# Peptides against a protein of PDB entry 3V4O, part 67

Target 1, 234 residues: chain A of PDB entry 3V4O
Amino acid sequence: DQPLAKDKVALLIGNMNYREHPKLKAPLVDVYELTNLLRQLDFKVVSLLDLTEYEMRNAVDEFLLLLDKGVYGLLYYAGHGYENFGNSFMVPVDAPNPYRSENCLCVQNILKLMQEKETGLNVFLLDMCRKRNDYDDTIPILDALKVTANIVFGYATCQGAEAFEIQHSGLANGIFMKFLKDRLLEDKKITVLLDEVAEDMGKCHLTKGKQALEIRSSLSEKRALTDPIQGTEY

## One batch from the design tools (peptide; made by RFdiffusion4, then SolubleMPNN)

Design b2_p14_8_s3 (from b2_p14_8, 8 letters changed)
Fold by OpenDDE base, seed 3:
Structure b2_p14_8_s3 (fold): chain B 234 residues (1-234), chain A 14 residues (1-14)
Amino acid sequence: as target 1 above (234 residues)
Amino acid sequence: MEEKLQSFSPELPK
Protein backbone atom coordinates (compact mmCIF):
# COMPACT_ATOMS: atom_id res chain seq x y z
CA ASP B 1 0.00 0.00 0.00
CA GLN B 2 1.07 3.54 -0.69
CA PRO B 3 2.37 5.43 2.31
CA LEU B 4 0.31 8.34 3.51
CA ALA B 5 1.40 11.60 5.01
CA LYS B 6 -0.46 13.03 7.94
CA ASP B 7 0.46 16.39 6.48
CA LYS B 8 3.24 17.86 4.41
CA VAL B 9 5.11 20.91 5.59
CA ALA B 10 8.11 22.64 4.12
CA LEU B 11 10.33 25.47 5.26
CA LEU B 12 12.37 27.10 2.54
CA ILE B 13 15.10 29.54 3.42
CA GLY B 14 17.12 31.48 0.90
CA ASN B 15 19.88 33.73 2.16
CA MET B 16 21.58 35.95 -0.36
CA ASN B 17 21.99 39.50 0.92
CA TYR B 18 24.67 38.88 3.47
CA ARG B 19 26.01 41.76 5.47
CA GLU B 20 29.55 40.56 5.96
CA HIS B 21 29.86 38.00 3.17
CA PRO B 22 29.57 37.94 -0.60
CA LYS B 23 26.05 38.33 -1.86
CA LEU B 24 24.35 35.54 -3.75
CA LYS B 25 21.65 35.59 -6.38
CA ALA B 26 20.36 32.08 -6.90
CA PRO B 27 18.48 31.66 -3.61
CA LEU B 28 15.82 34.10 -4.74
CA VAL B 29 14.84 32.18 -7.82
CA ASP B 30 15.50 28.78 -6.33
CA VAL B 31 13.23 29.34 -3.36
CA TYR B 32 10.54 30.67 -5.64
CA GLU B 33 10.69 27.72 -7.99
CA LEU B 34 10.80 25.16 -5.23
CA THR B 35 7.88 26.84 -3.50
CA ASN B 36 5.72 26.48 -6.56
CA LEU B 37 6.68 22.86 -7.02
CA LEU B 38 6.09 21.85 -3.44
CA ARG B 39 2.73 23.56 -3.41
CA GLN B 40 1.78 21.47 -6.39
CA LEU B 41 2.63 18.52 -4.20
CA ASP B 42 0.23 19.85 -1.56
CA PHE B 43 2.94 20.92 0.81
CA LYS B 44 2.23 23.72 3.16
CA VAL B 45 5.16 25.91 2.33
CA VAL B 46 6.73 28.75 4.23
CA SER B 47 9.29 30.54 2.11
CA LEU B 48 11.59 33.10 3.63
CA LEU B 49 14.47 35.14 2.30
CA ASP B 50 17.43 36.83 3.92
CA LEU B 51 16.95 35.76 7.48
CA THR B 52 19.00 36.90 10.42
CA GLU B 53 20.05 34.39 13.01
CA TYR B 54 17.14 35.36 15.19
CA GLU B 55 14.68 35.09 12.34
CA MET B 56 16.06 31.76 11.21
CA ARG B 57 15.76 30.26 14.66
CA ASN B 58 12.21 31.53 14.94
CA ALA B 59 11.34 30.14 11.54
CA VAL B 60 12.67 26.74 12.50
CA ASP B 61 10.74 26.83 15.75
CA GLU B 62 7.53 27.64 13.93
CA PHE B 63 8.26 24.94 11.41
CA LEU B 64 8.69 22.39 14.16
CA LEU B 65 5.34 23.33 15.63
CA LEU B 66 3.71 22.20 12.42
CA LEU B 67 5.29 18.77 12.64
CA ASP B 68 3.62 15.83 14.26
CA LYS B 69 3.38 12.09 13.98
CA GLY B 70 3.35 11.05 10.36
CA VAL B 71 3.93 14.53 8.98
CA TYR B 72 6.35 14.98 6.13
CA GLY B 73 8.84 17.68 6.94
CA LEU B 74 11.08 19.25 4.35
CA LEU B 75 13.73 21.83 5.02
CA TYR B 76 15.39 23.55 2.11
CA TYR B 77 18.24 25.96 2.53
CA ALA B 78 20.11 27.94 -0.05
CA GLY B 79 22.91 30.21 1.03
CA HIS B 80 26.31 30.24 2.59
CA GLY B 81 27.16 27.31 4.76
CA TYR B 82 29.86 25.02 5.98
CA GLU B 83 30.32 21.57 7.41
CA ASN B 84 32.44 20.66 10.39
CA PHE B 85 32.77 17.08 11.56
CA GLY B 86 29.70 15.98 9.68
CA ASN B 87 27.54 18.79 10.99
CA SER B 88 25.97 21.17 8.51
CA PHE B 89 25.67 24.81 9.43
CA MET B 90 23.39 27.31 7.72
CA VAL B 91 24.72 30.85 7.81
CA PRO B 92 22.33 33.70 8.58
CA VAL B 93 22.66 36.95 6.68
CA ASP B 94 23.86 38.80 9.76
CA ALA B 95 26.59 36.32 10.57
CA PRO B 96 29.94 37.88 11.34
CA ASN B 97 33.06 37.42 9.31
CA PRO B 98 34.41 35.03 10.24
CA TYR B 99 31.49 33.15 11.70
CA ARG B 100 31.36 30.27 14.12
CA SER B 101 28.85 27.57 14.87
CA GLU B 102 27.30 29.71 17.56
CA ASN B 103 26.33 32.18 14.85
CA CYS B 104 24.76 29.52 12.66
CA LEU B 105 22.03 26.93 12.69
CA CYS B 106 23.02 23.29 12.88
CA VAL B 107 20.93 21.11 10.62
CA GLN B 108 21.53 17.99 12.65
CA ASN B 109 20.09 19.69 15.70
CA ILE B 110 16.99 20.44 13.71
CA LEU B 111 16.83 16.81 12.67
CA LYS B 112 16.93 15.74 16.28
CA LEU B 113 13.99 17.95 17.05
CA MET B 114 12.11 16.67 14.03
CA GLN B 115 12.63 13.11 15.20
CA GLU B 116 11.00 13.96 18.48
CA LYS B 117 7.89 14.84 16.53
CA GLU B 118 7.71 11.31 15.15
CA THR B 119 7.48 12.61 11.61
CA GLY B 120 6.82 10.31 8.73
CA LEU B 121 9.60 11.74 6.63
CA ASN B 122 12.44 14.17 7.19
CA VAL B 123 13.96 15.66 4.06
CA PHE B 124 16.82 18.12 4.04
CA LEU B 125 17.82 19.79 0.81
CA LEU B 126 20.94 21.77 1.48
CA ASP B 127 22.14 24.01 -1.30
CA MET B 128 25.24 25.25 0.43
CA CYS B 129 28.93 24.63 0.51
CA ARG B 130 30.32 21.92 2.71
CA LYS B 131 33.82 23.18 3.21
CA ARG B 132 35.44 23.11 6.60
CA ASN B 133 35.31 26.31 8.60
CA ASP B 134 38.80 26.62 9.97
CA TYR B 135 37.77 29.40 12.30
CA ASP B 136 35.68 26.99 14.33
CA ASP B 137 37.52 23.99 15.65
CA THR B 138 34.95 23.06 18.25
CA ILE B 139 33.16 19.76 18.01
CA PRO B 140 29.54 20.29 18.87
CA ILE B 141 28.05 17.85 21.30
CA LEU B 142 24.83 16.82 19.67
CA ASP B 143 22.11 14.72 21.12
CA ALA B 144 22.07 11.20 19.83
CA LEU B 145 19.72 10.62 16.96
CA LYS B 146 16.98 8.07 17.13
CA VAL B 147 16.70 5.24 14.66
CA THR B 148 13.68 6.38 12.71
CA ALA B 149 14.65 5.26 9.21
CA ASN B 150 12.88 8.23 7.66
CA ILE B 151 15.73 10.63 6.94
CA VAL B 152 16.95 11.91 3.60
CA PHE B 153 19.72 14.41 3.04
CA GLY B 154 20.22 15.90 -0.36
CA TYR B 155 23.49 17.77 -0.31
CA ALA B 156 24.02 20.01 -3.30
CA THR B 157 27.68 19.10 -3.15
CA CYS B 158 29.91 16.46 -1.66
CA GLN B 159 31.81 16.66 1.57
CA GLY B 160 34.46 19.32 1.60
CA ALA B 161 33.29 20.76 -1.68
CA GLU B 162 31.50 23.86 -2.86
CA ALA B 163 28.09 24.48 -4.29
CA PHE B 164 27.66 26.94 -7.10
CA GLU B 165 25.14 29.14 -8.75
CA ILE B 166 25.05 29.76 -12.45
CA GLN B 167 24.39 33.23 -13.70
CA HIS B 168 22.85 33.47 -17.11
CA SER B 169 21.11 36.40 -18.75
CA GLY B 170 21.10 38.33 -15.53
CA LEU B 171 19.45 35.57 -13.55
CA ALA B 172 21.11 33.01 -11.37
CA ASN B 173 20.12 29.52 -10.36
CA GLY B 174 21.82 27.08 -8.12
CA ILE B 175 23.12 24.12 -9.99
CA PHE B 176 21.30 21.83 -7.58
CA MET B 177 17.93 23.44 -8.16
CA LYS B 178 18.52 23.58 -11.88
CA PHE B 179 18.26 19.82 -12.01
CA LEU B 180 16.09 19.14 -8.99
CA LYS B 181 13.19 21.15 -10.35
CA ASP B 182 12.93 18.95 -13.41
CA ARG B 183 12.26 15.82 -11.39
CA LEU B 184 10.73 16.96 -8.13
CA LEU B 185 7.17 16.21 -9.19
CA GLU B 186 7.92 12.63 -10.16
CA ASP B 187 6.12 9.94 -8.21
CA LYS B 188 9.19 8.14 -7.00
CA LYS B 189 10.81 7.28 -3.75
CA ILE B 190 12.62 10.42 -2.74
CA THR B 191 16.02 8.73 -2.69
CA VAL B 192 15.47 7.36 -6.17
CA LEU B 193 14.42 10.77 -7.36
CA LEU B 194 17.51 12.38 -5.93
CA ASP B 195 19.70 9.71 -7.46
CA GLU B 196 18.38 10.63 -10.86
CA VAL B 197 19.03 14.27 -10.11
CA ALA B 198 22.57 13.33 -9.22
CA GLU B 199 23.05 11.74 -12.60
CA ASP B 200 21.67 14.78 -14.34
CA MET B 201 23.96 17.06 -12.38
CA GLY B 202 26.90 14.90 -13.30
CA LYS B 203 26.41 15.79 -16.91
CA CYS B 204 26.68 19.51 -16.33
CA HIS B 205 29.81 20.73 -18.06
CA LEU B 206 30.14 23.74 -15.80
CA THR B 207 30.47 21.84 -12.57
CA LYS B 208 32.13 18.61 -13.63
CA GLY B 209 34.70 17.80 -11.04
CA LYS B 210 33.55 20.70 -8.91
CA GLN B 211 30.12 19.87 -7.58
CA ALA B 212 28.31 16.58 -7.15
CA LEU B 213 25.11 15.72 -5.38
CA GLU B 214 25.43 13.57 -2.30
CA ILE B 215 22.55 11.57 -0.95
CA ARG B 216 22.63 10.42 2.62
CA SER B 217 19.59 8.51 3.71
CA SER B 218 18.09 6.11 6.13
CA LEU B 219 14.74 5.51 4.54
CA SER B 220 13.19 2.10 5.00
CA GLU B 221 9.87 2.93 3.38
CA LYS B 222 8.96 3.94 -0.13
CA ARG B 223 8.19 7.51 0.76
CA ALA B 224 7.72 10.06 -1.97
CA LEU B 225 6.99 13.74 -1.97
CA THR B 226 3.93 12.85 -4.03
CA ASP B 227 2.46 10.72 -1.27
CA PRO B 228 -1.11 11.74 -0.57
CA ILE B 229 -2.18 13.35 2.64
CA GLN B 230 -4.29 11.21 4.91
CA GLY B 231 -7.96 12.02 4.71
CA THR B 232 -7.74 13.62 1.32
CA GLU B 233 -8.95 12.33 -2.00
CA TYR B 234 -6.51 12.07 -4.81
CA MET A 1 26.41 35.61 -23.04
CA GLU A 2 28.75 33.73 -20.79
CA GLU A 3 27.66 31.70 -17.85
CA LYS A 4 29.32 32.57 -14.58
CA LEU A 5 29.80 30.38 -11.58
CA GLN A 6 29.65 31.76 -8.09
CA SER A 7 30.48 29.72 -5.06
CA PHE A 8 28.20 29.60 -2.07
CA SER A 9 31.29 29.87 0.09
CA PRO A 10 31.99 33.11 1.83
CA GLU A 11 35.34 34.76 1.61
CA LEU A 12 36.85 34.55 5.03
CA PRO A 13 39.89 36.32 6.38
CA LYS A 14 43.23 34.58 6.17
Scores: peptide ipSAE 0.266, ipTM 0.777, DockQ to the pose 0.808; fails the geometry check
Fold by OpenDDE base, seed 1:
Structure b2_p14_8_s3 (fold): chain B 234 residues (1-234), chain A 14 residues (1-14)
Amino acid sequence: as target 1 above (234 residues)
Amino acid sequence: MEEKLQSFSPELPK
């Protein structure tokens, strides 16, 4: 009994050229590589780089418009970020220094909106740091999430830890994407796939003790990124 | 070939 997706939509955001923060390099390549892979999986992919707060919010809004009942939604973010009280915040390129929650996009808020769309699968791949932002003293009060049992978070690093990119010979890749790309096309339940990525990442000598993949999921069905789209013949 | 890590975390004012 093969699970089917009504459709598959992905929004990929890579922020590198920050105005008030250190610039990054990996998101460019990582977004590109992930775009190609997801398109091979028949995802409708929107890939955007260096988004301001306004642009990020618009991109998310447009992404949400593409979601509907049974649709697989995947959000990938690579850039600066932080985590306060279990909430993940993506930092736009025009964020001030220091930034606060009102300057950033809360992933859990996006998840709430995705749940309202009755999506078939919600996947978040967050390649950002998860350190506490001490300059953000706001305690977000979020609406209670529904019990949809279709949520998967792939955090590039552990809570309170940092995510890294590897720079060599002028090239840079995020540690997370370095290992994710090797397995992304595998026909496996997404949580199983990510678990294998975690093991692969654990073998990386450069980031031992510094970065480790964390998987948070409530997925009660065997959903895979390779799941076919309903009504589509290949 | 030299490999180095860069954190995705900015340093904020102290």
Scores: peptide ipSAE 0.267, ipTM 0.779, DockQ to the pose 0.785; fails the geometry check
Fold by OpenDDE base, seed 2:
Structure b2_p14_8_s3 (fold): chain B 234 residues (1-234), chain A 14 residues (1-14)
Amino acid sequence: as target 1 above (234 residues)
Amino acid sequence: MEEKLQSFSPELPK
């Protein structure tokens, strides 16, 4: 009765040391914390920091090679980003100022490729801003998505809004990860889990009116990150 | 200690 994953694979990217943009601090700790948690959930985790465009594209390509029918795929990104016309763009550390879509990685394009792998679950956790990039007037032509009913987006912030990190005594954590880490190991449907994270984050006085978690999903099965891998017993 | 917020938004030319 419980859903099974053929395998569980995660790619975590944290970009901090941008060449032409303000440096960030939280992605380092956030990627580390998420890595530890996902490994406890038996994910095969590839964690990378400060990737150039070329390196990011290669990392995504390698990630896609690990995906197959029934595999749970999770992509986490922490860094600069923007959203144009409903498309989320992850900004590599070597992106120019200003950057355009051609300099960045489009998440929706990655989703399309993940769908072709017939994955069991596609989870995107995007800890990035979602403001419009006025310097990019390109309208991306994306391939049509399949109806797979296995997609979950966890946006650290609302459309058109910003995501933040909290700095305290030289340390920094993303607002999203601050609350996500407390619930990630819970055996709950991923959308339910994220909804609880959203409520927890909503109580944060620092980001009231500035940042709120958005969940966008088409998930017709009770899939959880805790789902066991097929052929394994726990 | 007071907490400080830092946006993940890049600073683009005005």
Scores: peptide ipSAE 0.262, ipTM 0.774, DockQ to the pose 0.823; fails the geometry check
Fold by OpenDDE base, seed 5:
Structure b2_p14_8_s3 (fold): chain B 234 residues (1-234), chain A 14 residues (1-14)
Amino acid sequence: as target 1 above (234 residues)
Amino acid sequence: MEEKLQSFSPELPK
């Protein structure tokens, strides 16, 4: 009865050392902690830091090659970003100032390509700002998405808002990861899990009224990150 | 211990 994954693959990208933008600190620790957690969930994890546009595109291409029918795919990104017209853009470390969509990677385009692989589950965890970029006047014309009912977005913040990191005694963590890591190993439907994370984040006094988790999903099956891989023995 | 908040927002030209 329990859903099975053909395989589980994750790509984690943390961009910190931007050339033309303020440097960040949290992605280093956040990628490390998430890597450890996902490996405990039997994900094949590729973790990369400080990627140029060229390197990011290559990483995504390699990630897509590992996807196939029934595979669980998870993309995590921590870094600078923006959202225009409902489309999320991840900013490479070599992006110019100001950056435009042509300099960045569109998450929805990646989703479209993942759908073509007939994946069992597509999870996006985006720890970035979602403010509009006024310097990018391009109206995205994207191919229509298929109705696969296997999509989950976990946005670190709500539309039009900022995401933050917290520095405590020299250690910096993203607010999103601070709460996500406490629940990620729970055997629950991924949307239910993220909803609980959202409630936990809502209790944070530092970001009250500034940052709130947004869950956007079309998931018709009770799928969890803890779902076993087909053919594995436990 | 002190907690500090930093935004992920980049600095763009005016």
Scores: peptide ipSAE 0.263, ipTM 0.775, DockQ to the pose 0.731; fails the geometry check

Design b2_p14_8_s4 (from b2_p14_8, 5 letters changed)
Fold by OpenDDE base, seed 5:
Structure b2_p14_8_s4 (fold): chain B 234 residues (1-234), chain A 14 residues (1-14)
Amino acid sequence: as target 1 above (234 residues)
Amino acid sequence: SPLKLQSFSPELPA
């Protein structure tokens, strides 16, 4: 009765050194820490920093090539971003100011492509702001998603809100990662795990009323990041 | 050591 993954693959992107936007610090440490944790969970992890639009699109394409039926796919992004009409956009480091949807990568488009691969689990951890971008007036028309019931979104912040990093003695971590890293290795359904992270984050006085974790999921099975991989190798 | 909050929100033109 133990759920099994055919494989477990993660793409981690941290964008910090933007050309036309304020530079960030947390993505470096956050990607590093998450990489180490996911590797302990037997994920095949590709971690990339400071990607241009071209490089981000290529990274996503390569990530998709590693996905197949029953594979667990996890996409983590830390950087600038925005949300228009329920669609999340990751901002490459070479994005212009202001950026628009054609300069960015739409997460929901990636989800659609992951569904085509018949993945066992699709997890998105988005450590970015979700404010409306008023300079982008495009209304994306996305293909209808399939009803796969294997989707989990962990938004670092609420709809229309900002995500923050904490800088301390020259070191910076995202608020989301600060709490996620403490629970990520727990053998729990991923939505339950994230719910506990949400409660932990809610106790942070520094971001009280400013940032709260939002979980958006359609997950009909008890899937965990700790689920073993099929075969004898793991 | 001081703690500082930094928003992930970029500065956009007025």
Scores: peptide ipSAE 0.202, ipTM 0.753, DockQ to the pose 0.791; fails the geometry check
Fold by OpenDDE base, seed 1:
Structure b2_p14_8_s4 (fold): chain B 234 residues (1-234), chain A 14 residues (1-14)
Amino acid sequence: as target 1 above (234 residues)
Amino acid sequence: SPLKLQSFSPELPA
């Protein structure tokens, strides 16, 4: 039986113009390209660039309001980030230098809130570094997640490693998005799709030994981004 | 032109 989505909602955040950190270029193009692709997949997409902490928190809150039982939720982030103790932190453009967890948004906290909405699928595509932030010694105590078996993380890089963008001829793309965009429209289980992206990305000589896609999932159903929306004609 | 890599890692003070 074909899995159905009650609805499909995506929040895309690309942070580039940091105030106290190096500026990035890829998020602009990456957010744009992903927006177009997800819309072809009938996602309701909110795309935002260069968000402050306040704006990011508001965007996440609004995103959560759009989630409901059976809804597919996708969060994409491109920008600076770090990972401490298995928790991923997205860095707002107005974060201080150095930043701490209190200045950033914890992805796992967002996941917890998404689970409370009884979503049909939770997908996180995190195009950010996963290096430890030594200036943040806070050990977050997070509530235990429910066993929903509908979670997929696509990390642009492996734990403790960096994510990169490629600049060529004035244009910059994230390595992750460069390969993701070629397969995103395929009608495949999302983990299978990402696995193929990982293989494609593995052939990139520029990031060989520097960046590798990591898939972390607990997905017991064959759910795809191409899954039809319940009550729609296909 | 040659491809250039730029890390998404912010530079933190020493």
Scores: peptide ipSAE 0.220, ipTM 0.764, DockQ to the pose 0.822; fails the geometry check
Fold by OpenDDE base, seed 2:
Structure b2_p14_8_s4 (fold): chain B 234 residues (1-234), chain A 14 residues (1-14)
Amino acid sequence: as target 1 above (234 residues)
Amino acid sequence: SPLKLQSFSPELPA
């Protein structure tokens, strides 16, 4: 049987104009391209750029309000980030230098809240660095996650590594988005799709040995971003 | 055409 989504909702955040950190270029184009692709997949997409901590928290809160039982939720983030003790932190544009966890948004906390909504699918696409932040020694005590078997993480890079953007003739894309956009519309299980993206990225000699896609999933059903929405006809 | 790799890593204080 074809899996169905009650609805499909995506929050896309691209942070590039940081106040106390180096500016980025790729998030602008990457968010735009991903927005267009997800809309073709009938996602309700909220795309935001250059969010402060306050704005990011509000955006996540509003995103969570759109989630409910059976809804597909997708969170995409492009910007500065770090990973401490397996927890991913998205860095707002107004974060201090150096930043700590209290200045950032923890992705795993968002996942916990998404699970409470009994979503049909939780997809995280994180185009950020995953290096350890030595200036933050806080060990977050997070609530235990439920066993929902509907979680997919697409990390633009492997643990402890950096993510990169390619600038060519004034245009910039993140390495992850460069390859993701070519396959995102394919009718395949999301983990299979990401695995193919990983293989495509692996052929890029520029980032070989520097950046590799990591897929972390607990997905027991053949769910795809192309899955139709219940009550709709295509 | 020029090609440049830019890291998403911020510069941290010494």
Scores: peptide ipSAE 0.212, ipTM 0.758, DockQ to the pose 0.765
Fold by OpenDDE base, seed 4:
Structure b2_p14_8_s4 (fold): chain B 234 residues (1-234), chain A 14 residues (1-14)
Amino acid sequence: as target 1 above (234 residues)
Amino acid sequence: SPLKLQSFSPELPA
């Protein structure tokens, strides 16, 4: 009954040192911590920081090459971002001011490509703002997604809202990662795990009424990040 | 020490 992953692959991107936008701090620490946790879960992890548009697109392409039938794919992004018409856009460090969709990477497009790989699980952890970008009037035409019932989105914040980092003594963590890291290793269905993270985050007085975790999922199986890799002994 | 929140959203022109 235990679901098996053919393999487990994660791409972690943290953008901080923006050229035309305010610099961030949390992505550095958050990517580092998440990398260590996912490696404990036997993920093959590629962690990258401060990617230009070109580099981000290449990283995603390389990530997709590692995906195959039954593989668990996890994409984590921490940085500037926005959401227009239900589409999430990750902002590269060399994005202009203001940025537009043509300068950014659309998460839903990546999901479409992941589905073509017939992955066993697609997890997106997006630690970015989801505010409307009024400077981007583009209405993207996206390819229809397949019905794979293996998709989980963990948004650090609600639609139309902002995600925040906490700066303390020169160090900073994103609110999302602050609570995610405490539960990520638990052997639970990924949606259940994220729900618990949401409850923990809800107790944070700093972001009460400002930031709340949103889970969007279509996951018909009890799949967890702790699921063993097929053909391996744990 | 006091905590400071910083948004992951850049300041856009008005």
Scores: peptide ipSAE 0.229, ipTM 0.766, DockQ to the pose 0.803; fails the geometry check

## One batch from the design tools (peptide; made by RFdiffusion4, then SolubleMPNN)

Design b2_p15_1_s1 (from b2_p15_1, 6 letters changed)
Fold by OpenDDE base, seed 3:
Structure b2_p15_1_s1 (fold): chain B 234 residues (1-234), chain A 15 residues (1-15)
Amino acid sequence: as target 1 above (234 residues)
Amino acid sequence: MPVGLQSFSPELPPL
């Protein structure tokens, strides 16, 4: 039986023009390309660039309002980030240098809120570094996650490692998006799709030994981004 | 053509 989504909603955030940190280039193109792909998959896509902390929090709040029982939620982030104690932090463009968790958005907190909406699928695509931020040694006290078996994390890099963008002939893409975009439209279970992306990325000479895709999932159903929206299936 | 890599990690001052 083909799984159905009640709706499909995506929030894409690309931060590149940081005030106190090195500027990036890839998020602009990567958000654009992913937007087009997800729209082809009938996602309702909100794409935002260069968000302050305030704007990011508002965007997440609005995104959560669109989630409901059975809805597929996808959060994509490209920008600076870090990971402390298993918690992923997205860095707003107005974050200070150095930044702390209080200046950033915790992905796991967003996941907790998504679970409360009883979503059909929660996908996080995080194109950010996962190095520890030594300027913040606090452990966020997070509420325990529910066992929903509908969670997929696609980390652009391994724990403790960096994610990179490549600039070729003036064009810049994140390494993750470079390979993800080639497979995103495939009608496959999302974890299978990402596994294939991981293999493709693993063949990249530029990032061998530097960046590798990590998939972390608890997905008990064969759910794909191509799953039809309820009422529109044939 | 030259290919450049840039980390998505900011440059932080030393501890």
Scores: peptide ipSAE 0.238, ipTM 0.744, DockQ to the pose 0.782; fails the geometry check
Fold by OpenDDE base, seed 4:
Structure b2_p15_1_s1 (fold): chain B 234 residues (1-234), chain A 15 residues (1-15)
Amino acid sequence: as target 1 above (234 residues)
Amino acid sequence: MPVGLQSFSPELPPL
């Protein structure tokens, strides 16, 4: 009597080789790890690295075309980002320095478009900073969201805070993905799963007081990433 | 082994 997904589709974006900003390392590894895990969960996964603004917008458009009624949609982003007025902005690799909202992709706009597809679940995993961009004084005008009660945000860090990657032996992982990967395959409601990840992350002495997972959700059903796809065995 | 941290925040010029 568990929930079923019509299908499960994920778009994973990792931006690290920025033209006008410091390069990152973790997105490469984190996208790779998450791709493998989500495929084990029968997600159809599109994983892309180092996208320009044009490429990111196209990727999102293509992702939206795969969404339909009852489909589980998951968007993961790792890279530079900021948050102004509660809106999360993903920074393309070709963004200028400084960048503004017009150069970036607004996550809440993507959510609005996902809602129009009547998806069964909308999950956003945002491994980016959430500091205000003081160089962007524009207040975005966004369409109001629908009440769908199927939305989950996993922010790698708190509002106004930074997200970090851990560099060890030449490899780097985002602190969020470091803990998420250990639990992602668990058959639990996605908000419960993320809560456990938050507790694990909170025990990390490296980022204690610097980075903490924030979960923001409106999820009225016991939806899990492990939910079977309709028409398949479960 | 020592572990380094790097912020996902870009280096922006001072205001």
Scores: peptide ipSAE 0.231, ipTM 0.741, DockQ to the pose 0.790; fails the geometry check
Fold by OpenDDE base, seed 5:
Structure b2_p15_1_s1 (fold): chain B 234 residues (1-234), chain A 15 residues (1-15)
Amino acid sequence: as target 1 above (234 residues)
Amino acid sequence: MPVGLQSFSPELPPL
């Protein structure tokens, strides 16, 4: 049978105007384009730019309030970030230099909270670097995740690697979004869709050997972003 | 148009 979503909710965060770190350009366009695409997929989309730590935490809290049993939750982040010990950290625009985990939002903590909501699908699209932050020696003690088999991570880059944006004289896109946007509306299992995006990105001569999409998933059902919302016409 | 790459990695102070 066709999988159904109780609802579909997305939080998109693009951080570019950092106070203590280099400014970025791509998040503006990437958030805009992704917003339009997800709305075509009947997602309820909240799109926010240049969030402080306080604002990011509030946005995540509000996002979590919209989640419930069977709801599809999608979190997209574009900005500075790092990965320590398998944990991904999103960097707010007011983060100090150097930043530590206490200044950032841990994606895996958000995932845990999403699992508590008994969501139907948890998708994370993380357009950020995954290099280790040597200024943060904190080893996160995270509670064990539940076995929900409904988790998909699309990392814009490999572990320990960097993510990039393409700079032209005009508007810039991140490498990840450049390829993701071409396939996002396809009616395919989300992991299959991302695999095709990975192949497309792999053909990019600009980032060959520098950036590659990593898909990390535990998804036992054929769930797609195109899945209809329960009680609505297909 | 000229094409360049910008890393999402911030510049951190030296260790």
Scores: peptide ipSAE 0.219, ipTM 0.743, DockQ to the pose 0.807
Fold by OpenDDE base, seed 1:
Structure b2_p15_1_s1 (fold): chain B 234 residues (1-234), chain A 15 residues (1-15)
Amino acid sequence: as target 1 above (234 residues)
Amino acid sequence: MPVGLQSFSPELPPL
């Protein structure tokens, strides 16, 4: 019994041209490559670059409007970020220095809203640093998440650690995307796929002891990004 | 070819 998706929708955000923070390079290429791959997997993909806070919030709102019961939702983010008290914050390009949670988008809040849509699968691929922001001492009180057993987080790095981009030959990719792209089309449970990506990334000499993929999942079903869309024949 | 790593870490002022 192959699991079916009602639909498959992805929002990809790559922030690189920050106003008050160091510029990045990898998000451009990473978003592009991931877009191509997800489209091959029949995802409806919205890919956006260099979003302000306002634009990011709007993009997320529009993304949520595309979600419904049984829909696979995937959110990818590449850019600056931080993690406080287990909450991941994506940093818009117009965020001040220093930024605080009110300037950023909380991933767990997005997850809460996705759960309300009764999605079939919620995948978050976060290519951002996870170091604590010492300038934000606010402890966010989030609404309790439902037990949906359909959540997968792929963190490009460990808690409290940094994510990196690798630049060679004039091109830069995030370390996470460098290895993810080689396996993303495989017909495997998403957590298994990410585990293999983690092993591949672990072999990278440049990031040994610096960056490691973390997978956090409550996925109880054999859901894959390759799962067919209901009503379609392949 | 030279390979470089760049952190996605933001630049924060010292505390």
Scores: peptide ipSAE 0.204, ipTM 0.734, DockQ to the pose 0.778

